# Peptides against a protein of PDB entry 5VVV, part 95

Target 1, 276 residues: chain A of PDB entry 5VVV
Amino acid sequence: FLCGVVEGFYGRPWVMEQRKELFRRLQKWELNTYLYAPKDDYKHRMFWREMYSVEEAEQLMTLISAAREYEIEFIYAISPGLDITFSNPKEVSTLKRKLDQVSQFGCRSFALLFDDIDHNMCAADKEVFSSFAHAQVSITNEIYQYLGEPETFLFCPTEYCGTFCYPNVSQSPYLRTVGEKLLPGIEVLWTGPKVVSKEIPVESIEEVSKIIKRAPVIWDNIHANDYDQKRLFLGPYKGRSTELIPRLKGVLTNPNCEFEANYVAIHTLATWYKSN
Target 2, 276 residues: chain A of PDB entry 5VVV as posed
Amino acid sequence: FLCGVVEGFYGRPWVMEQRKELFRRLQKWELNTYLYAPKDDYKHRMFWREMYSVEEAEQLMTLISAAREYEIEFIYAISPGLDITFSNPKEVSTLKRKLDQVSQFGCRSFALLFDNIDHNMCAADKEVFSSFAHAQVSITNEIYQYLGEPETFLFCPTEYCGTFCYPNVSQSPYLRTVGEKLLPGIEVLWTGPKVVSKEIPVESIEEVSKIIKRAPVIWDNIHANDYDQKRLFLGPYKGRSTELIPRLKGVLTNPNCEFEANYVAIHTLATWYKSN

## One batch from the design tools (peptide; made by RFdiffusion4, then SolubleMPNN)

Design b2_p17_1_s4 (from b2_p17_1, 7 letters changed)
Fold by OpenDDE base, seed 1:
Structure b2_p17_1_s4 (fold): chain B 276 residues (1-276), chain A 17 residues (1-17)
Amino acid sequence: as target 1 above (276 residues)
Amino acid sequence: MYEKAKEFYKKKALEDL
């Protein structure tokens, strides 16, 4: 069971010292996972093709080593979906080289994210792939196999919540393609019925699990504030029955942008997890 | 493209509150 934090917000990323402090807190609270997915990290999303500099490499190696010291699984995410051409072998090769560089930093766990992108493929991709889901699954499977089938590999769908599914969760052709064609060793991220799910009913997890043919990992936006920086979510982790735990592969909370605001959010997630 | 995606997410997240 993956339990911890995703740094998955829009806005200024956490500094390396905050991330190291997070790992210390995660270990102390018996949590085990950190997903590196900061939207405003240039080489994560906007400039995903660009290799890390020597200085950035040293920082990432130090961060990954710190995660290992605290027995925290460090998952590196990349979000190429803004401008990748899926049918272009040079684009696939560029993605492979980027993940090879991160693997050399000592990273062993990876995520490929297709959240918050346009559903329209370019003309070249339409000639090769039957749908957007087929294009995403093809590259995800190829990357997963290229990396030697790592123990932890995550996929974030474009339809990552109930309200994004067309026509609905159980009938989505997109999620059906993901469930049928995504390799079984790849985990699927999900935010619940909504982008910001006040509640995640057990029945809603059973519904999505059926179509994706696996238990999801929850990307939990309950404490996310990147959509309105005038709000801080200081309340406890709630609206998730402990009956979800045996029905999930994990829970990663995407908390407030302000690192110091997240004590209650993360501590109460840990209490929830240990109450099973 | 990035800013359009960010604004779409923000709009949806605000609709969920």
Scores: peptide ipSAE 0.662, ipTM 0.957, DockQ to the pose 0.944
Fold by OpenDDE base, seed 5:
Structure b2_p17_1_s4 (fold): chain B 276 residues (1-276), chain A 17 residues (1-17)
Amino acid sequence: as target 1 above (276 residues)
Amino acid sequence: MYEKAKEFYKKKALEDL
């Protein structure tokens, strides 16, 4: 069971010292996972093709080593979906080289994120792939196999919540394609019925699990504030029955952008997890 | 594209409150 934090928000990424402090807190609270997915880290999303510099490499190696020191699984995410051409072998090769570099930093766990992108394929991709889901699954499977089938590999679908599913969760052709064609060793991220799910009913997890043919990992936006940084979500982790735990592969909270605001959010997630 | 994606997310997140 993956339990911890995703740094998945828009806005100023956390600094390396904050991330190291997070790992200390995660270990202390018996949480085990950090997903590196900061939207405004340029080489994560906007400039996903760009290799890390020597200085950036040193920082990431140090961060990954710190995660290991605190027994936290460091998952490196990349979000190529803004401008990738899935059918272009050069794009696939560029993605491979980027993940090879991160593997050299000592990273062993990875994620491909296709959240918050246009659902329309370019003309070249339409000639090769029968749907957007087929294009995403193809590259995801290829990357997963290329990396030697790492123990933890995550996929974030474009339809990552109930309200994004067309026509709905159980009938989504996109999620059906993901469920049927995504390799079984790849985990699927999900935010619940909504982008910000006040509640995640057990029945909603059973529904999505059926179509994706696996238990999801919750990307939990309950404490996310990047959509309105004038708000701070200081309340406890709630609206999730502990009956979800045996039905999930994990829960990763995407908390407030303000690092110091997240004590209650993360601590109460840990209490929730340990209460099962 | 990036700003449009971000604004779409923000809009949806606000609609969920």
Scores: peptide ipSAE 0.656, ipTM 0.939, DockQ to the pose 0.939
Fold by OpenDDE base, seed 3:
Structure b2_p17_1_s4 (fold): chain B 276 residues (1-276), chain A 17 residues (1-17)
Amino acid sequence: as target 1 above (276 residues)
Amino acid sequence: MYEKAKEFYKKKALEDL
């Protein structure tokens, strides 16, 4: 069971010292996972093709080593979906080389994210793939196999919550293709019925699990504030029955952008996880 | 492209409150 934090917000990424402090807190609270997915990190999303410099490589190696010191699984995410051509073998090779570089930093766990992108494929991809879901699954499976089938590999769908599914969760052709074609060792990220789910009912997890043919990992936006900079979410982790734990592969909270605001968010997640 | 995606997310997240 993956339990911890995703740094997955829009806004200023946390500094390396904050991330190291996070790992210390995660270990102390018996949480086990950090997902590196800061949307405003240029080489994560907008410039995903660009290799890390020598200086950036040293920082990432130090961060990954710190996660290992605190027994925290460091998952490196990349979000190529803004402008990748899925059918272009040069694009696939570029993605492979980027993940090879991160593998050399000592990273062993990875994620491919297709959140917050347009559903329309380019003309070249339409000639090769039957749908957008087929294109995403094809590259995800190829990367997963290329990396030697790592123990932890995550996929974030474009339809990552109930309100994004067309016509609905149980009838989504996109999620059906993901469930049927994504290799079984790849985990699927989900935010619940909504982008910001006030509650995640057990029945809603049973519904999505049926179509994706696996238990999801919750990307939990309950404490996310990147959509409204005038708000801080300081309340406890709530609206999730502990009966979800045996029905999930994990829970990763995407908390407030302000690192110091997240004590209650992360501590109450840890209390919830230990209550089962 | 990135800013349009960010604004789409923000709009949807605000609709969920």
Scores: peptide ipSAE 0.603, ipTM 0.947, DockQ to the pose 0.969
Fold by OpenDDE base, seed 4:
Structure b2_p17_1_s4 (fold): chain B 276 residues (1-276), chain A 17 residues (1-17)
Amino acid sequence: as target 1 above (276 residues)
Amino acid sequence: MYEKAKEFYKKKALEDL
C-alpha cells in the first residue's frame, strides 16, 4: 500500500529542505511514499525532454538519497503529454534517456502522467494508434519494460476522475483500453469521482477498479489549493472510509502548495491509514 | 498549452467545491 504525498500541484514547487522535512514527517507518521510531480518544475512537464544539469542532478540525487534515508519510496513522475508525439521513436528515446538519467540518480520508482492534456492526438499518432489511450498505454508499457519493470510504476490517465470519463467511468472506452492494455504491474492514479473529491465512496472505487482491472492509487486532491490559492485546506483527511484501504493500491495526498499548511492534512492521512 | 491545461484544471477543481 502506497501512502504519502504527491507534490503534484501547480505553483512554486517545494524547496529541497521542505521535501527533506516532508520525508522526516512521513517516516515519523509511518507513511512510505513521495511522488515527485511538481507541475511547475520545467523538466517534469513543460520541458520534459530536457536533461537535468549537473547542478539539478546533484540536487535530485541528494533528494533521492534523503528519501532512502527516511525509508520513503521516491517516485519520479514525468508528464510528457503536452507535446509528445507518441508514434515518433525519437520522442520515445528522449523519454527513455530522461528516465535513464533519473535512474542514475538512484531513483527506482517512476510515473508517467497524462493528466491535464487534450484528448486529441496529432495526425502522425492517429495513423499509428487507434486511440489516445492506445498511444499512452503503448509508450507507458514500453517505458515500464525498458526500465526493467520497476516495482513501482504509476500511470496517470487523462480521464483521472469520474467527471472526466466519457460517457462515464464504467463505459469509458479510454479507461477500458487502459484496463485491458496497460501492463498489470503498472498502477493507475485516480482522484475519485471528481478532480477534488469531497467524498470517495467505496462503490466509486469498485466501479473504476473493474474497468481498469486493478485497484487504483488515489491521487487525493482533498487538500489541494493550487486552483485557488486564496484558500487553505487545513481540515483533516475525511470523506474516505477506511473500507477503501483494502480496495486501493495506495493514497497519495496532493496537499496545499504552502508546505507549512499541510501538517494536519498529512498527519490525519496517516491516522486514517493506520486505523484499518 | 501548459497554461490552457492549468486553467482547465483550475476551472474543474473549482466546479467540484
Scores: peptide ipSAE 0.665, ipTM 0.957, DockQ to the pose 0.962; fails the geometry check

Design b2_p17_2_s1 (from b2_p17_2, 7 letters changed)
Fold by OpenDDE base, seed 5:
Structure b2_p17_2_s1 (fold): chain B 276 residues (1-276), chain A 17 residues (1-17)
Amino acid sequence: as target 1 above (276 residues)
Amino acid sequence: DELNEIAIKFLKEKAEE
């Protein structure tokens, strides 16, 4: 069971010292996972093709080493979906080289994120793939196999919540393709009925699990404030029955952008997790 | 910037939920 934090918000990323402090807290609270997915890290999303510099490499190596020291699984995410051409072998090779570099930093767990992108494929991809889901699954499976089928590999679908599913969760052709064609060793991220789910009913998890043919990992935006930086979500982790735990592969909270605001959010997630 | 427009769209959707 993956339980911890995803740094997945828009806005100023956490600094390396904050991330190291996070790992210390996660270990202390008996949480086990950190997903590196800061939207405004240029080489994560907007400039995903660009290799890390020597200085950036040293920082990431140090960060990954720190995660290992605190027994936290470090998952490196990349979000190529804004401008990748799925059918272009050069794009696929560029993605492989980027993840090879991160593997050399000591990273062993990875994620491909296709959240917050347009549903339309370019003309070249439409000639090769039957749907957007087929294109995403194809590259995800190829990358997963290329990396030697790592123990932890995550996929974030474009339809990552109930409200983004067309026509709905149970009838989504996109999610059906993901469920049928995504290799079984790849986990699927999900935010619940909404992007910011006030509640995540057990029935909603059963519904999505059926179509994706696996238990999801919750990307939980309950404490996310990137959409309204005038608000801080300081309340406890709530609106999730502990009955969800046996029905999930994990829960990763995407908390407030302000690192110092997240004590209650993360601590109460840990209490929730240990209560089952 | 098309990238910013997409990001803003999804951020707005999050705020409306």
Scores: peptide ipSAE 0.043, ipTM 0.742, DockQ to the pose 0.087
Fold by OpenDDE base, seed 4:
Structure b2_p17_2_s1 (fold): chain B 276 residues (1-276), chain A 17 residues (1-17)
Amino acid sequence: as target 1 above (276 residues)
Amino acid sequence: DELNEIAIKFLKEKAEE
């Protein structure tokens, strides 16, 4: 069971010292996972093709080593979906080289994120793939196999919540393709019925699990405030029955952008997790 | 830029839920 934090918000990423402090807190609270997915880290999303500089590499190596020191699984995410051409072998090779570099930093767990992108494929991709889901699954499977089938590999679908599913969760051709074609060792991220789900009913998890043919990992935006930085979400982790725990592969909270605002959010997630 | 506009769109969608 993956339980911890995803740094998955828009806005100023956390600094390395904050991330190290997070690892200390996660260990102390018996949480086990950190997903590196800061939207405004340039080489994570907008410039995903660009290799890390020597200086950036040293920082990431130090961060990954710190996660290991605190027994936190460091998952490196990349979001190539803004402008990748799935059918172009050069794009695939570029993605492979980028993840190879991160592997050399000591990273062993990875995620491919296709959240917050347009559903449209370019003309070249339409000639090769039957659908957007087929294109995403193809590259995800290829990368997963290329990396030697890492123990932890995550996929974030473009339809990552109930409200983004067309026509709905149970009838989504996109999610059906993901469920049928995504290799079984790859986990699927999900935010619940909504992007920011006040509640995640057990029935909603059973519904999505059926179509994706696996238990999801919750990317939980309950404390996310990137959409309204005038608000801080300081309340406890709530609206999730502990009955969800045996039906999930994990829960990663995407909390407030302000690092110091997240004590209650993360601590109460830990309490929730240990209650079952 | 166009990429920032896309990001802002999704942030707005999050705020409306």
Scores: peptide ipSAE 0.190, ipTM 0.831, DockQ to the pose 0.087
Fold by OpenDDE base, seed 1:
Structure b2_p17_2_s1 (fold): chain B 276 residues (1-276), chain A 17 residues (1-17)
Amino acid sequence: as target 1 above (276 residues)
Amino acid sequence: DELNEIAIKFLKEKAEE
């Protein structure tokens, strides 16, 4: 069971010292996972093709080593979906080289994210792939196999919540393709019925699990505040029955942008996890 | 610029839910 934090918000990323302090807190509270996915990190998303500099490499190596020291699984995410051409072998090769570099930093766990992107494929991709889901699954499976089938590999679908599913969760051709074609060793991220789900009913998890043919990892936006800079979400982790735990592969909270505001959010997630 | 416009669109959708 993956339990911890995803740094997945828009806005100023956390500094390396904050991330190291997070690992210490996660270990203390018996949590085990950190997903690196800061939307405004240029080489994560907007400039995903660009290799890390020598200085950036040293920082990432130090961060990954710190995660290992605290027995926290460091998952490196990349979001190429803004402008990748899925059918172009050069694009696939560029993605492979980027993940090879991160592997050399000591990273062993990875995520490929297709959230918050346009649903339209370019003309070249339409000639090769039957749908957007087929294109995404193809590259995800290829990358997963290329990396030697790492123990932890995550996929974030474009339809990552109930409200984004067309026509709905149980009848989505996109999610059906993901469930049928995505290799079984790859985990699927999900935010619940909504992007920011006030509640995640057990029945809603059973519904999505059926179509994706696996238990999801919850990307939980309950404490996310990147969409409203005037608000801090300081309340406890709530609206999730402990009966969800045996029905999930994990829970990663995407919390407030302000690092010090997240004590209650993360601590109460840990209490929730240990209560089962 | 175009990439930022897409990101802003999805942020607004998150705020409206």
Scores: peptide ipSAE 0.048, ipTM 0.755, DockQ to the pose 0.084
Fold by OpenDDE base, seed 3:
Structure b2_p17_2_s1 (fold): chain B 276 residues (1-276), chain A 17 residues (1-17)
Amino acid sequence: as target 1 above (276 residues)
Amino acid sequence: DELNEIAIKFLKEKAEE
């Protein structure tokens, strides 16, 4: 069971010292996972093709080493979906080289994120793939296999919540394709009925699990505030029955952008997790 | 510029929930 934090917000990423402090807190609270997915890290999303510099590499290596020190699984995410051409072998090779570099930093767990992108394929991809889901699954499976089928590999669908599913969760052709064609060793991220789910009913997890043919990992935006900088979400982790735990592969909270605002959010997640 | 516009779009969608 993956339980911890995803740094998945838009806005200023946490500094390395904050991330190290996070790892210390995660260990103390008996959480086990950190997903590196800062949207405003240029080489994570906007410039995903670009290799890390020597200086950036040193920082990431240090960060990954720190995660290991605190027995936190470090998952490196990349979000190529804004402008990748799925059918272009050069693009696939570029993605492979980028992840090879990160592997050399000591990273063993990875994620491909296709959240917050349009459902449109370019003309070249339309000639090769039957749907956007087919394109995404194809590259995800290929990368997963290329990396030697790492123990933890995550996929974030474009339809990552109930409200984004067309026509709905149970009837989504996109999610059906994901469920049927995504290799079984790849985990699927999900935010619940909504992007920011006030509640995640057990029945909603059963519904999505059926179509994706696996238990999801919750990307939990309950404490996310990147969408409203006027607000800090300081309340406890709530609206999730502990009955979800046996039905999930994990829960990763995407909390407030302000690092120090997240004590209650993360601590109460830990309490929730340990209460089962 | 275009990438930022896309990000803002999805952030707004999140705010409406």
Scores: peptide ipSAE 0.103, ipTM 0.799, DockQ to the pose 0.086

Design b2_p17_2_s2 (from b2_p17_2, 7 letters changed)
Fold by OpenDDE base, seed 3:
Structure b2_p17_2_s2 (fold): chain B 276 residues (1-276), chain A 17 residues (1-17)
Amino acid sequence: as target 1 above (276 residues)
Amino acid sequence: DELNEKAIEFLEKKAKE
């Protein structure tokens, strides 16, 4: 069971010292996972093709080593979906080289994120793939296999919550394709019925699990505030029955952008996780 | 809800970057 934090917000990424402090806290609270997915880290999303510099590499290596020191699984995410051409072998090879570099930093767990992108394929991809889901699954499977089928590999669908599913969760052709074609060793991220789910009913997890043919990992936006600069959510982790735990592969909270504001968010997640 | 509406609007802008 993956339980911890996803740094998955837009805005200023946390600094390395904050991330190290996070790992210390995660260990102390008996959480086990950190997903590196800072949207405004240039080489994560906008410039996903670009290799890390020597200096950036040293920082990431140090960060990954720190995660290991605190027994936190470091998952490196990349978000190529803004401008990747799925049918272009050069793009696939570029993605492979980027993840190879990160593997050399000591990273063993990875994620491909296709959240917050337009769901229209380019003309070249339309000639090759039957749907956007087919394109995403194809590259994801290929990368997963290329990396030697790492123990933890995550996929974030474009339809990552109930409200984004067309026509709905149980009937989504996109999610059906994901469920049927995504290799079984790849985990699927999900935010619940909504982008910011006040509640995640058990039945909603059963519904999505059926179509994706696996238990999801919750990307939990309950404490996210990147979308509203007036919001700082300091309340406890709530609206999730502990009955979800046996029905999930994990829960990763995407908390407030302000690192210092997340004590309650993360601590109460830990309490929730240990209360089953 | 209003919160999700704001979130979606925000994310739609991000999808167009």
Scores: peptide ipSAE 0.657, ipTM 0.958, DockQ to the pose 0.811
Fold by OpenDDE base, seed 1:
Structure b2_p17_2_s2 (fold): chain B 276 residues (1-276), chain A 17 residues (1-17)
Amino acid sequence: as target 1 above (276 residues)
Amino acid sequence: DELNEKAIEFLEKKAKE
């Protein structure tokens, strides 16, 4: 069971010292996972093709080593979906080279994220793939196999919550394609019925699990505040029955952008997890 | 709800970058 934090917000990323402090707290509270997915890190999303510099490489190697020291699984995410051409072998090769570099930093767990992108494929991709889901699954499976089938590999769908599913969760052709064609060793991220789910009913997890043919990992936006800079979410982790735990592969909270604001959010997640 | 409407509006802008 993956339980911890995803740094998955838009806005100023956390500094390396904050991330190291997070690992110490996660270990102390018996949590086990950190997903590196800062949306405004240039080489994660906007410039995903760009290799890390020598200086950036040293920082990431140090961060990954710190995660290992605290027995936290470090998952490196990349978001190529803004402008990748799925059918272009050069684009696939560029993605492979980027993940090879991160592998050399000592990273062993990875994620491909296709959240917050347009559903329209370019003309070249439409000639090769039957749908957007087919294109995403194809590249994800290829990368997963290329990396030697890592123990932890995550996929974030474009339809990552109930309200984004067309026509709905149980009848979504997109999620059906993901469930049927995504290799079984790849985990699927999900935010619940909504982007910001006040409640995640057990029945809603059973519904999505059926179509994706696996238990999801919850990307939990209950404490996310990047969409409203005037608010801080300081309340406890709630609206999730502990009956969800045996029905999930994990829970990763995407908390407030302000690192110092997240004590209650993360501590109460840990209490929830250990109460099962 | 209000939070989800605000979040969706925010994310739709990000998708168009």
Scores: peptide ipSAE 0.689, ipTM 0.963, DockQ to the pose 0.837
Fold by OpenDDE base, seed 4:
Structure b2_p17_2_s2 (fold): chain B 276 residues (1-276), chain A 17 residues (1-17)
Amino acid sequence: as target 1 above (276 residues)
Amino acid sequence: DELNEKAIEFLEKKAKE
C-alpha cells in the first residue's frame, strides 16, 4: 500500500530542504511514499525532453538518497503529454534517455502522467493509434518494460476522475482501453468522483477498479490549493472510509502548495491509514 | 461545487499552455 504525498501541484515547487523535511515527517508518521510531480518544475512537464544539468543531477541524487535514508519510496514522475508525439520513435527515445538519467540518480520507481492535457492526438499519432488511450498505453508499457518493469510504476490517465470520464466511469472507452491494455504491473492514479473529491465512496472505487482492472492509487486533491491559492485547506483528511484501504493500491495526498500548511493534512492521512 | 468548478477552470488553462 502506497501512502504518502504527491508533490503534484502547480505553482512554486518545494525546495529540496522542504522535501527532505517531508521525508522525515513521512517516516515518523509511518508513511512510505513520495511522488515527485511538481507541475511547474521546468524539466518535469513543459521541458520534459531536457536532460538534467550536472547541478540539477546532484540535487536530485541527493534528494533520492535522502528518501532512501528515511525509507521513503521516491517515485519520479514525468508529464510529457503536452507536446509528445507518441508515434515518433525519437520522442520515445528521448523519454527513455530522460528516465535513464533519473535511474542513474538511484531512482527505481517512476510515473507517467497524462493529466491536464488536450484529448486530441496529432495527425501522425492518429495514423498509428486507434485512440488517445492506445497511444498513452503504448508508450507507458514500452517505458515500463524498458526500465525493467520496476516494482512501482504509476500511470495517470487523462480521465483521472469521474467527472472527466466520457460518457461516465463504467462506460468510458478511454478507461476501458487503459484497463485492457495497460500492463498489469502498472498502477493507475485516480482522484475520485471529482478533481477535488470531498468524499470518495467505496462504490465509486469499485466502479473504477472494475473498468481499469486493478485497484487505483488515489491522487487525493482534498487539500490541494493550487487552483485557488487564496485558500488554505487546513482541515483533517476526511470523507474517505477506512474500508477504502483494502480496495486501493495507495493514497498519495496532493496538499497545499505552502509546505508549512500541510502538517494536519499529512498527519491525519497517516492516522487514517493506521486506523485500519 | 465551487471548488471543482474553480479547479476545472484552472486545469483547463493549464492544458492549453
Scores: peptide ipSAE 0.692, ipTM 0.963, DockQ to the pose 0.833
Fold by OpenDDE base, seed 5:
Structure b2_p17_2_s2 (fold): chain B 276 residues (1-276), chain A 17 residues (1-17)
Amino acid sequence: as target 1 above (276 residues)
Amino acid sequence: DELNEKAIEFLEKKAKE
């Protein structure tokens, strides 16, 4: 069971010292996972093709080593979906090289994120792939296999919540393709019925699990504030029955952008997790 | 709800970057 934090917000990424402090807190609270997915880290999303510099490499190596020191699984995410051409072998090779570099930093867990992108494929991709889901699954499977089938590999679908599913969760051709074609060893991220799910009913998890043919990992936006930074979400982790725990592969909270605001959010997640 | 409406609007802008 993956339980911890995803740094998955837009806005100023956390600094390395904050991330190290996070690892210390996660260990102390008996959480086990950090997903590196800072949307405004340029080489994560906007410039995903760009290799890390020597200085950036040193920082990431140090960060990954710190995660290991605190027995936190460091998952490196990349979001190529803004401008990747799935059918272009050069794009696939570029993605492979980028993840290979991160693997050389000592990273062993990875994620491909296709959240917050246009649903339309380019003309070249339409000639090769039957659907957007087929394109995403193809590259994800290829990358997963290229990396030697790491123990932890995550996929974030474009339809990552109930409201984004067309026509709905149970009948989504996109999610059906993901469920049928995504390799079984790849986990699927999900935010619940909504982007910001006040509640995640057990029935909603059973519904999505059926179509994706696996228990999801919750990317939980309950405390996310990047969409309205005038607000801070300081309340406890709530609206999730502990009955969800045996039906999930994990829960990763995507909390407030302000690192200092997240004590209650993360601590109460830990309490929730340990209460099962 | 209000939060989801704001979130979706925000994310739709991000998808167009």
Scores: peptide ipSAE 0.691, ipTM 0.963, DockQ to the pose 0.837

